Peptides against a protein of PDB entry 4GMN. Designs and how they scored, part 7

Target 1, 375 residues: chain A of PDB entry 4GMN
Amino acid sequence: RYANITLLALVTLASIGTDFQETLVKGNQGSRESPISAADEEWNGFDDADGDAMDVDQKSSSGEDQEEDYEEIDVKEDDEDDDDDSITSEMQADMERVVGADGTDDGDLEDLPTLRELIQTAVPQLIRLSNLPIDSDESLTIQSHALSALNNISWTISCLEFANGENANIHNAWYPTAKKIWRKTILPILEADSADLKLATQVTSLAWAVARVLHGETPTDGNPHRKFISLYHSSKQQAGGNSNSIEEPEDPFQGLGVKCIGVVGSLAHDPAPIEVNREVGVFLVTLLRQSNNVPPAEIVEALNQLFDIYGDEELACDKEVFWKDGFLKHLEEFLPKMRTLTKGIDKRTQPELRTRADEALLNLGRFVQYKKKHA

## One batch from the design tools (peptide; made by RFdiffusion4, then SolubleMPNN)

Design b2_p17_7_s1
Fold by OpenDDE base, seed 2:
Structure b2_p17_7_s1 (fold): chain B 375 residues (1-375), chain A 17 residues (1-17)
Amino acid sequence: as target 1 above (375 residues)
Amino acid sequence: SVMKQIPRKPIVLKWLK
């Protein structure tokens, strides 16, 4: 009885985190779609009047109306009433405030009561549940559901804009909680060195979401970047040996390899230690050099991480790692390979992967040109 | 799967504007 209530509560919290994410994505899309509509109005131009009324008299052929009795197959559209009624009016109101808030109010989370309770009350309990001793299938299920809820919440928060002091109240509330998730949930699971690839995928997904907010301020205790690099390599070795295909996730960007790259890339941002940055940078550049054996989604993520890490020339990692270790040459040599890789992705079968590869290719060309100009 | 991962937002290279 208590177990079922706990599992139901964990599923509900994971769903809430997903629903918040969807609402934030929809709200951010709505704010971007507004500028495109204005451009189509003005081309009223060419009133060319030439009125030549050619009277082509074509004859009335009396084709017989064969009433083909198309049996209207009453496809009951099961109105799946996607009663997406999962979002409470309070959750929607909190999301609308987060999307609409001009970031000037050093306002307490008082105006965001649902988000406050999620961060301050729910997350600490989820951290506790993720740390249960694994002694039964029930405890493993509870841990998995707690990790899923933490993942969805952490991903949702990581989609908020925190640049230039935007959402500073949410950032300030989340930051200590994110560090607590890292230290109390992520690190202990990584240190347990479990052969469970499902658990490893869950914790790596959570680690990426957390590291997308903490970046180089993510605790470096125990060199977690090396653990994720090792996990990346281990995941590749296991896929080659046992034809028990862990079904590659239908989404190429949900793969453990992509998640490992996303984590280590995020960990390498300023103010990360230069040696952490170097080890990650060398790992990412090595993936590009070995690109013939690397999934396209991992290449896209590795490029994006390299751009985010080394995009600012004022950062110590630009001089001490990017230029010193000769990364520009490797990026330039990879550019023709990236063109071939991107062109090899079918737009019909993998539209998202193709779009992201086209973007990463464009950014690679621009990044190489930028770095050559600022050498 | 109850796990949702957010797709990466497009990277805008701010310094190339």
Scores: peptide ipSAE 0.040, ipTM 0.772, DockQ to the pose 0.179
Fold by OpenDDE base, seed 4:
Formats: sequence, structure tokens, C-alpha cells
Structure b2_p17_7_s1 (fold): chain B 375 residues (1-375), chain A 17 residues (1-17)
Amino acid sequence: as target 1 above (375 residues)
Amino acid sequence: SVMKQIPRKPIVLKWLK
């Protein structure tokens, strides 16, 4: 009884996280779909050329009236109970406020009661549930659902803009909680060194979501970047051997390899220790060098992480790692390979992967040009 | 100076529905 209630509550929290993300994505699309004011370029009307529609008079013929008696199939409207995933009116109001908050209102989480309760009440319980001793299939199920709920919440929050002091109230509330997720949930699971690739995928997804907010301020205790690099390599070795290939997720960007790259890339941002940055940078550049055996989605993610890590020349990692370890040469040498890789992706079968590869290729060309000007 | 990238859409992970 209690376990079923706990599982239902965990599923509900995971759903709430999803609905919150969908609303944030729709709200951010609505704000970007502010109509580009069509500049009234008076495109002068091209004159009505009087093209003589020839009057082809074809008259014929008398085809017979077969009265096919269509029997009225009385389609009973089975009222499929639409499982109304009813976003509460309070949750909707909080989501609308988060999307509509012009970054000037230092509105305390007092104005976001649902988000406050999610961060302050729900997440600390999910952290506790993720740390239960695994002694049964029931405890394993509870841990998996707790990790999924934490993943959804953490990803949703990581999609908020925090640049220039935007959403500072949410950032300030989330930041200590994100560090707690890292220290209490992620690190213990990584230290347990479980051969469970499902659990490893869940914790890596959560780690990426958390690290997308914490960046280089993510706790470096125990060198977690090395564990994710090791997990990346281990996942590649297993995929080559046993026919229990974790079915490559239908979405190439959901792969464990992409998630590992996303985590370690996020961990390597300033103010990460230079040695952590170097180890990650070398890992990412090595993927580009070995690109013939690397999935295109992992290459796209590795490029994006390299751009985000080394995009600022004022950072210590630019001088001490990027220039010192000769990364520009490797990126320049990769340009023709990336063009070939991107062209090899079918737009019809993999439209998202192609779009992201086209974008990453454009950014790679721009990044190489930028770095050459600032050499 | 920060290099101006083309804005990337975040990777939307599969959520538990």
C-alpha cells in the first residue's frame, strides 16, 4: 500500500516536471514569435496580366447513378477518458509568471508557490528516496522513479535563462538544492560502481541537468569527470560485445554517450580546476580525432561543449589549455570531416540530427575563424 | 570576447509521462 502511493506520487512529480517544461518551451516560443514586424516593404503589385483562359468546352457523358446504400455504421463514441494530466491552476499561474517575468522583478519564490514547494519540499524527499538501501525490486523501482522525477525537475530548471541576473530568485533557490542532488544522489551512485547501465544512464542524465546550472561550480570531490569518461568508454565496449545492446534510443541525443559528453563538458566550464578542464578538453578533442567510430550526435555534443568551454579568451582555460594543448589545430583539421559527416545525415530520416549537425558545422567554422583572429 | 554562437535549442530529454 505505502509503496504504491509512493510510486504514484513519484510518477505525478515526474509528470509535473514534464508539464512545467512543456509550458516553459511554449512560453519561450511565444516570446520569440513576437512577430518580426514585417517591415512594410511596399512590394509594388505586379500588374494583372490578362492571360486569356481558353474556354475548353468538353461536354460528355452520362455515367449511371449507382445508389450504393452506405449502411450507417453507428460509431459508438466510446468516451475515452482522456487522462486529463490536469496542470493545477496554481502550477499554470507559476509557469506563466516564470515565462512572463521580465528579469527586473527580484520576485522572491513567494510569488512562485508551486515551484517553491517543488524545490523545497518535493526535491529533498526525492533525494532521500534515491538514497534508500537497495534490498528489493521495490526499493530499486522507488530509486528509479525518484531519479526520473529529479531528472525531469532538474532539466526543466536548467532550461530557464539565468544569464544577466534573469530568474535570479529561482537560481538562488535551486543552486543549493542542485549541489545537494550532486553530493547526496549522483556521487553515491557513481561511487557504488554499479554494472547497471540503466541506473548509470539515469544518474548521468540527472548529472547533466544539474551540471548545466552548476557548470564549473559543480563539486569536484572524487573527480566525477573521470567516472563519466570511464562510463563513456565502458558503454562503447559493451555495445560491441553482447546482443543486449541497450536499444539505441530512437533519439540519437538520448544516448548514454551524448549524456556523458554533456556532463563532462558542463563540469569543465570556468571556474573548474584547470586540470579538470584539460582532461575533459583532451577527451572531447580525442572524440573528434576518432570521429570515424563516434556517433554523429556525440560529435555534435562534443563540438558544442568545446565551443561553450573555450568561447571566452579571458578565461584561464583559454591560455592554459586551449592554446597550450593546440586545440585550434585539431578543430581546423576536423572541419572537412564535419562537412562530410553532416552531408551524410539524411534530412528525411534524421531531421533533428541534421539540423543540429548543420548548426554545429556553422559554429565550428565561426569558432575557428574567431580563434585565428585572437591568436 | 565571447564568440557569438548560433543559439542552440536545449536537448529535450524524454520525460516520464
Scores: peptide ipSAE 0.032, ipTM 0.760, DockQ to the pose 0.047
Fold by OpenDDE base, seed 5:
Structure b2_p17_7_s1 (fold): chain B 375 residues (1-375), chain A 17 residues (1-17)
Amino acid sequence: as target 1 above (375 residues)
Amino acid sequence: SVMKQIPRKPIVLKWLK
């Protein structure tokens, strides 16, 4: 009885975290739909005129049209209007306020009561539940649901803009809680060295969400970047051997490899220690050099992380790592490979992956040109 | 001068429904 109530509460908290994210993403899309006129600069491709018309002979094999009468199985979409009554009017009001809030610096969430209760009341309980002794399948289920709820809340908050002092009240309320999640939930699970790839995927997803807010201010105790790099390599070795590959998620960007890259990239931002930045930068550049055996989604994430880490020439990591370790040459050498990789992605079957690869290719060209100008 | 990157649409992690 208590377990079922706890599981229901955890599922509800995970749902609330999801719905909040979807609403924030929709709200932020509506404000940025200023049509950036894609100047369709029709790059008038060179008229290479030599259409040597190889006359491929029309062999007329008359295959008989068997009209297989596919009976249209009228799948009644039972519109189960699951009235997902999960979003209270108070949650909707908080979501609308977060999209427009001039951040008061006070870290007080008086105007955001639902978000306040999530951070101050729910998250500390979820941290306790994620730290329960695992002695039964029930305790493992509770931990998994607590990690899912923490993941959902943390990702939602990580989608807020905190640049230029935006949402400073939310940032200031979340920051100590994010550090607590890192120290009390993420690090203990990573130190337990569990062979459970499901648990590793859950904790890595949560770690990425937390590190997207903390960046280089993420606690460096025990060199967590090396644990995630090790997890990346271990996950690749296991996928090659046993046919019980965890079904690669249908979404290429939900893979454990992408999540590991996202975590370590986020950890390497300023003010991260230069040696942490170097180890991560070398890892990311090494993925580009070995791109023939790396999934396209991991290449896209590795490029985006490299741009975010080394996009500012005023940062110590630009001089001490990017230029000193010769990263520009590796990025230039990768440009033709990225063009081939991006063109090899089918727009029909993988439209999101293709769009993200086209964006990353465009940014790679611009980044290389920018760095060459500032050399 | 920070390079003007194309604004990365946040990877909408498709939540585990």
Scores: peptide ipSAE 0.029, ipTM 0.749, DockQ to the pose 0.055
Fold by OpenDDE base, seed 3:
Structure b2_p17_7_s1 (fold): chain B 375 residues (1-375), chain A 17 residues (1-17)
Amino acid sequence: as target 1 above (375 residues)
Amino acid sequence: SVMKQIPRKPIVLKWLK
């Protein structure tokens, strides 16, 4: 009984986190419809090209009338009003406030009661549940659901803009909790060195969501970037051997390799130690050099991380790592490979991957041109 | 569902201003 209630509560918290994300993503997309000026579609005229009338050959085959009495199974559309009222009116009100919030510095979240309860009441319990001793299949199930709920909440919060002091109240409330998730949930699981790739994927997804907010202020205790780099390499070695291929997620961006790149890239942002930045930068550039054996989604993520890390020439990592370690040469040498890779992605079968690769290719060309002007 | 990667904001490269 208590286990079922706990699991239901964890599923509900995970759902809330997902629905909150979807609505934030939709709200942020709606604000980005700056009117793309309808460029002049020159209405090129109807050229009347001649209708050659080729022949209607008739052939007659006569097959018989079997009146199969299709019993009209009156499928009552049970309008299951799936009152997928998964988003409470309070959650919706909090979401509308988050999208509209001029970033009051009140870390108390007085105006965001649902988000406050998620951060202050739910997340500390989820951290506790993720740290239960694993002594049964039930405890493993509880840990997995707690990690899922933490992942969804953390990802949702990581969708918010925190640049330029936007959403400062939410940032200030989340920041200590994000550090607690890192220290209490992520690090202990990474230190347990379990061969469970499912658990590793869950914790790495959570780590990426947390690191997208904390960036280079993520706790450096125990060199977590090296653990995620090691996990990247170990995951590639295991995929070649045992036929317990965790089905490669249908979404190429949900792979453990992409998640590892996302984590280490986020950890390498300013104010990360220069040596952490260097180790991550060298890892990412090495993926580009070895791109023939790297999934396209991992290349896209590695490029995006390199742009985010080294996009600011005022940062110490630009001089001490990017220029000093000759990264521009590797990016320039990768341009023709990226064009080939992007063109090799079928737009029909992998439209998202193609769109993201086209964007990353465009940004790579622009980034190389920028860095050449600022050399 | 594991959350899809949020579309990265297009990197507003400082030199496109």
Scores: peptide ipSAE 0.039, ipTM 0.758, DockQ to the pose 0.166

Design b2_p17_7_s2
Fold by OpenDDE base, seed 3:
Structure b2_p17_7_s2 (fold): chain B 375 residues (1-375), chain A 17 residues (1-17)
Amino acid sequence: as target 1 above (375 residues)
Amino acid sequence: STMKQIPRKPIVLKWLK
């Protein structure tokens, strides 16, 4: 009984986190309809090319009339009003406030009661549940659901803009909790060195969501970037051997490799130690050099991380790592490979991957041109 | 469902101003 209630509560918290994300993503997309100027579609005229009338050959085959009495199964559309009221009116009100909030610096989420209860009441319990001793299949199930709920909440919060002091109240409330998730949930699981790729994928997804907010202020205790780099390499070695291929997620961006790149890239942002930045930068550039054996989604993520890390020339990592370690040369040498890779992605079968690769290719060309002007 | 990667905000490359 208590287990079922706990699981239901964890599923509900995970759902809330997802629905909150989807609505924040939709709300942020609606604000980004800057009018793409309707470029002049030159209406190239109707050329009247001649209708050659080729022949209608008639052949007659006569097959018989079997009146199969299709019993009209009156499928009552049970309008299951799936009152997927998964988003409470309070959650909707909190979401509308988050999208509209001119970032009051009050770390008091007084105006965001649902988000406050998620951060202050739910997340500390989820951290506790993710740290239960694994002594049964039930405890493993509880840990997995707690990690899922933490993942969804953390990802949702990581969708918010925190640049320029936006959403400072939410940032200030989340920041200590994010550090607690890192220290209490993520690090202990990474230190347990379990061969469970499912658990590793869950914790790495959570780690990426947390690191997208904390960036280079993520706790460096125990060199977590090296653990995620090691996990990246170990995951590639295991995929070749045992036929317990965790089905490659249908979404190429949900792979453990992409998640590892996302984590280590986020950890390498300013104010990360220069040596952490260097180790991550070298890892990412090495993926580009070895791109023939790297999934396209991992290349896209590695490029995006390199742009985010080294996009600011005022940062110490620009001089001490990017220029000093000759990264521009590797990016320039990768441009023709990226064009080939992007063109090799079928727009029909992998439209998202193609769109993201086209974007990353465009940004790579622009980034190389920028860095050449500022050399 | 594992949350899809949020579309990265297009990197507003500072140099396109």
Scores: peptide ipSAE 0.037, ipTM 0.756, DockQ to the pose 0.167
Fold by OpenDDE base, seed 5:
Structure b2_p17_7_s2 (fold): chain B 375 residues (1-375), chain A 17 residues (1-17)
Amino acid sequence: as target 1 above (375 residues)
Amino acid sequence: STMKQIPRKPIVLKWLK
């Protein structure tokens, strides 16, 4: 009885975190739909005129049209209007306020009561539940649901803009809680060295969400970047051997490899220690050099992380790592490979992956040109 | 100076429904 109520509460908290994210993403899309006129500069491709018309002979094999009468199985979409009454009117009002709030610096969430209760009341309980002794399948289920709820809340908050002092009240309320999640939930699970790839995927997803807010201010105790790099390599070795590959998620960007890259990239931002930045930068550049055996989604994430880490020439990591370790040459050498990789992605079957690869290719060209100008 | 990147749409992690 208590377990079922706890599981229901955890599922509800995970749902609330999801719905909040979807609403924030929709709200932020509506404000940025200023049509950036894609100047369709029709790059008038060179008229290479030599259409040597190889006359491929029309062998007329008359295959008989068997009209297989596919009976239209009228799948009644039972519109189960699951009235997902999960979003209270108070949650909707908080979501609308977060999209428009001039951040007061006070860290007080008086105007955001639902978000306040999520951060101050729910998250500390979820941290406790994620730290329960695992002695039964029930305790493992509770931990998994607590990690899912923490993941959902943390990702939602990580989608808020905190640049230029935006949402400073939310940032200030979340920051100590994010550090607590890192120290009390993420680090203990990573130190337990569990062979459970499902648990590793859950904790890595949560770690990425938390590190997207904390960046280089994420606690460096025990060199967590090396644990995630090790997890990346271990996950690749296991996928090659046993046919019980965890079904690669249908979404290429949900893979454990992408999540590991996202975590370590986020950990390497300023003010991260230069040696942490170097180890991560070398890892990311090494993925580009070995791109023939790396999934396209991991290449896209590795490029985006490299741009976010080394996009500012005023940062210590630009001089001490990017230029000193010769990263520009590796990025230039990768440009033709990235063009081939991006063109090889089918727009029909993988439209999101293709769009993200096209974006990363454009940014790679611009980044290389920028760095060459500032050399 | 920071390079003007194309604004990365947040990776909408498709939540575990």
Scores: peptide ipSAE 0.030, ipTM 0.753, DockQ to the pose 0.055; fails the geometry check
Fold by OpenDDE base, seed 4:
Structure b2_p17_7_s2 (fold): chain B 375 residues (1-375), chain A 17 residues (1-17)
Amino acid sequence: as target 1 above (375 residues)
Amino acid sequence: STMKQIPRKPIVLKWLK
């Protein structure tokens, strides 16, 4: 009885985290649909008018009137009211406030009661549930659902803008909780060195969501970046051997490899220790060098992480790692390979992957030019 | 329930200077 109630509550919290995310994404899309003023480059359309209208006249013939008496099957619309009423009116109001908050209101979490309860009451319970001794299939199920809920919440919060002091109240409330998730949930699971790739995928997804907010302020105790690099390599070795291929997720960006890259990239941002930054930077550049055996989605992620890590010339990692270890040369040498890779992605079968690869290719060209100008 | 990954933020082209 208690376990079923706990599982239902965990599923509900995971749903809430997803619905909150969808609402934040819709709200942020509405604000970014400020029309990029299409610069009216008057591309004078060439008027080539020569549409020879061939007049093919085919006239015939008499089709017979078979009155097939289709019986009116009185399909009772059973209005299955799919009570997808997972979003409370209070939660919707909090989501609208988070999306509509012009970053000037240092509004305490007092104005966001649902988000406050999610961070202060729900997340600490999820952390406890994720740390239960695994002694049964029931405890494993509870841990998996707790990790799922933590993942959805952490991802949702990581979609908020925190630049320039935006959402500072939410950031300040989340930051200590994010560190607690890292220290109490992520690190213990990583230290247990479980051969369970499902658990490893869940914890890596959560670690990425948390590290997207904490960046280089993510606790470096126990060198977690090396564990995620090791997990990346181990995941590649297993995919080559046993036919228990974890079905490659339908979304190329959901793969464990992409998640590992996203985590270690996020961990390497300033103020991360220079040696952590170097080890991650070398890992990412090595993926580009070995690109023939690396999925396109992992290449796209590795590029984006390299851009975000080394985009600021004022950071110590620019001088001590990027320039010192010769990363510009490797990025420049990768440009023609990235063009080939991107062109090889079918827009019809993989539209998102193609769009992200086109963007990453454009950014790679710009980044190389930028770094050459600032050499 | 498949964990929907968040649509990644569009990569703001920072290096247009």
Scores: peptide ipSAE 0.041, ipTM 0.760, DockQ to the pose 0.150; fails the geometry check
Fold by OpenDDE base, seed 2:
Structure b2_p17_7_s2 (fold): chain B 375 residues (1-375), chain A 17 residues (1-17)
Amino acid sequence: as target 1 above (375 residues)
Amino acid sequence: STMKQIPRKPIVLKWLK
């Protein structure tokens, strides 16, 4: 009885985190779609008046109306009323406030009561549940559901804009909690060295979501970047041997390899230790050099991480790693390979992967040009 | 368990403006 209630509560929290994410994504898309509509109106120009009315007298061929009685297959559209009633009116109101808040108030999460309770009350309980001793299938199920809920919450928060002091109240509330998730949930699971690839994928997804907010301020205790690099390599070795295909996730960007790259890339941002940055940078550049054996989604993520890490020339990692270790040459040599890789992705079967590869290719060209100008 | 990973936002290289 208690277990079923706990599982139901964990599923509900995981759903809430997903629905909140979808609403954030929709709200952020709605704010971006507004500028595109204005450009299409003005090209009313060419009223070329040439009125030559050629009277082509084409004859009335009386084709017989064969009334083909198309049996209207009454496809009952099951109106799946996707009554996605899962978003409470309170969560929607909190979302609208987060999207609309001019970030001037150093205010407590007083105006965001649902988000406050999620961060301050729910997350600490999820951390506790993720740390249960695994002694039964029930305890493993509870851990998995707690990790899923933490993942969805952490991903949702990581989609908020925190640049330039935006959402500073949410950032300040989340930051200590994110560090607690890292130290109390992520690190202990990574240290247990479990051969469970499902658990490894869950914890790596959570680690990426957390590291997307903490960046280089993510605790470096126990060199977690090396653990994720090792996990990346181990995942590739297992896929080659046992034809028990862990079904590659239908989404190429949900793969464990992509998640490992996303984590280590995020961990390498300033103010990360230069040696952590170097080890990650060398790992990412090595993936590009070995690109013939690397999934396209992992290449896209590795490029994006390299751009985010080494985009600012004022950062210590630019001089001490990027230039010193000769990364520009490797990026320039990779550019023709990236063009070939991107062109090889079918737009019809993999539209998202193609779009992200086209973007990463464009950014690679621009990044190489930028770095050559600022050498 | 729908681990919806959020799609990466487009990278705008701010320094190339």
Scores: peptide ipSAE 0.037, ipTM 0.764, DockQ to the pose 0.179; fails the geometry check

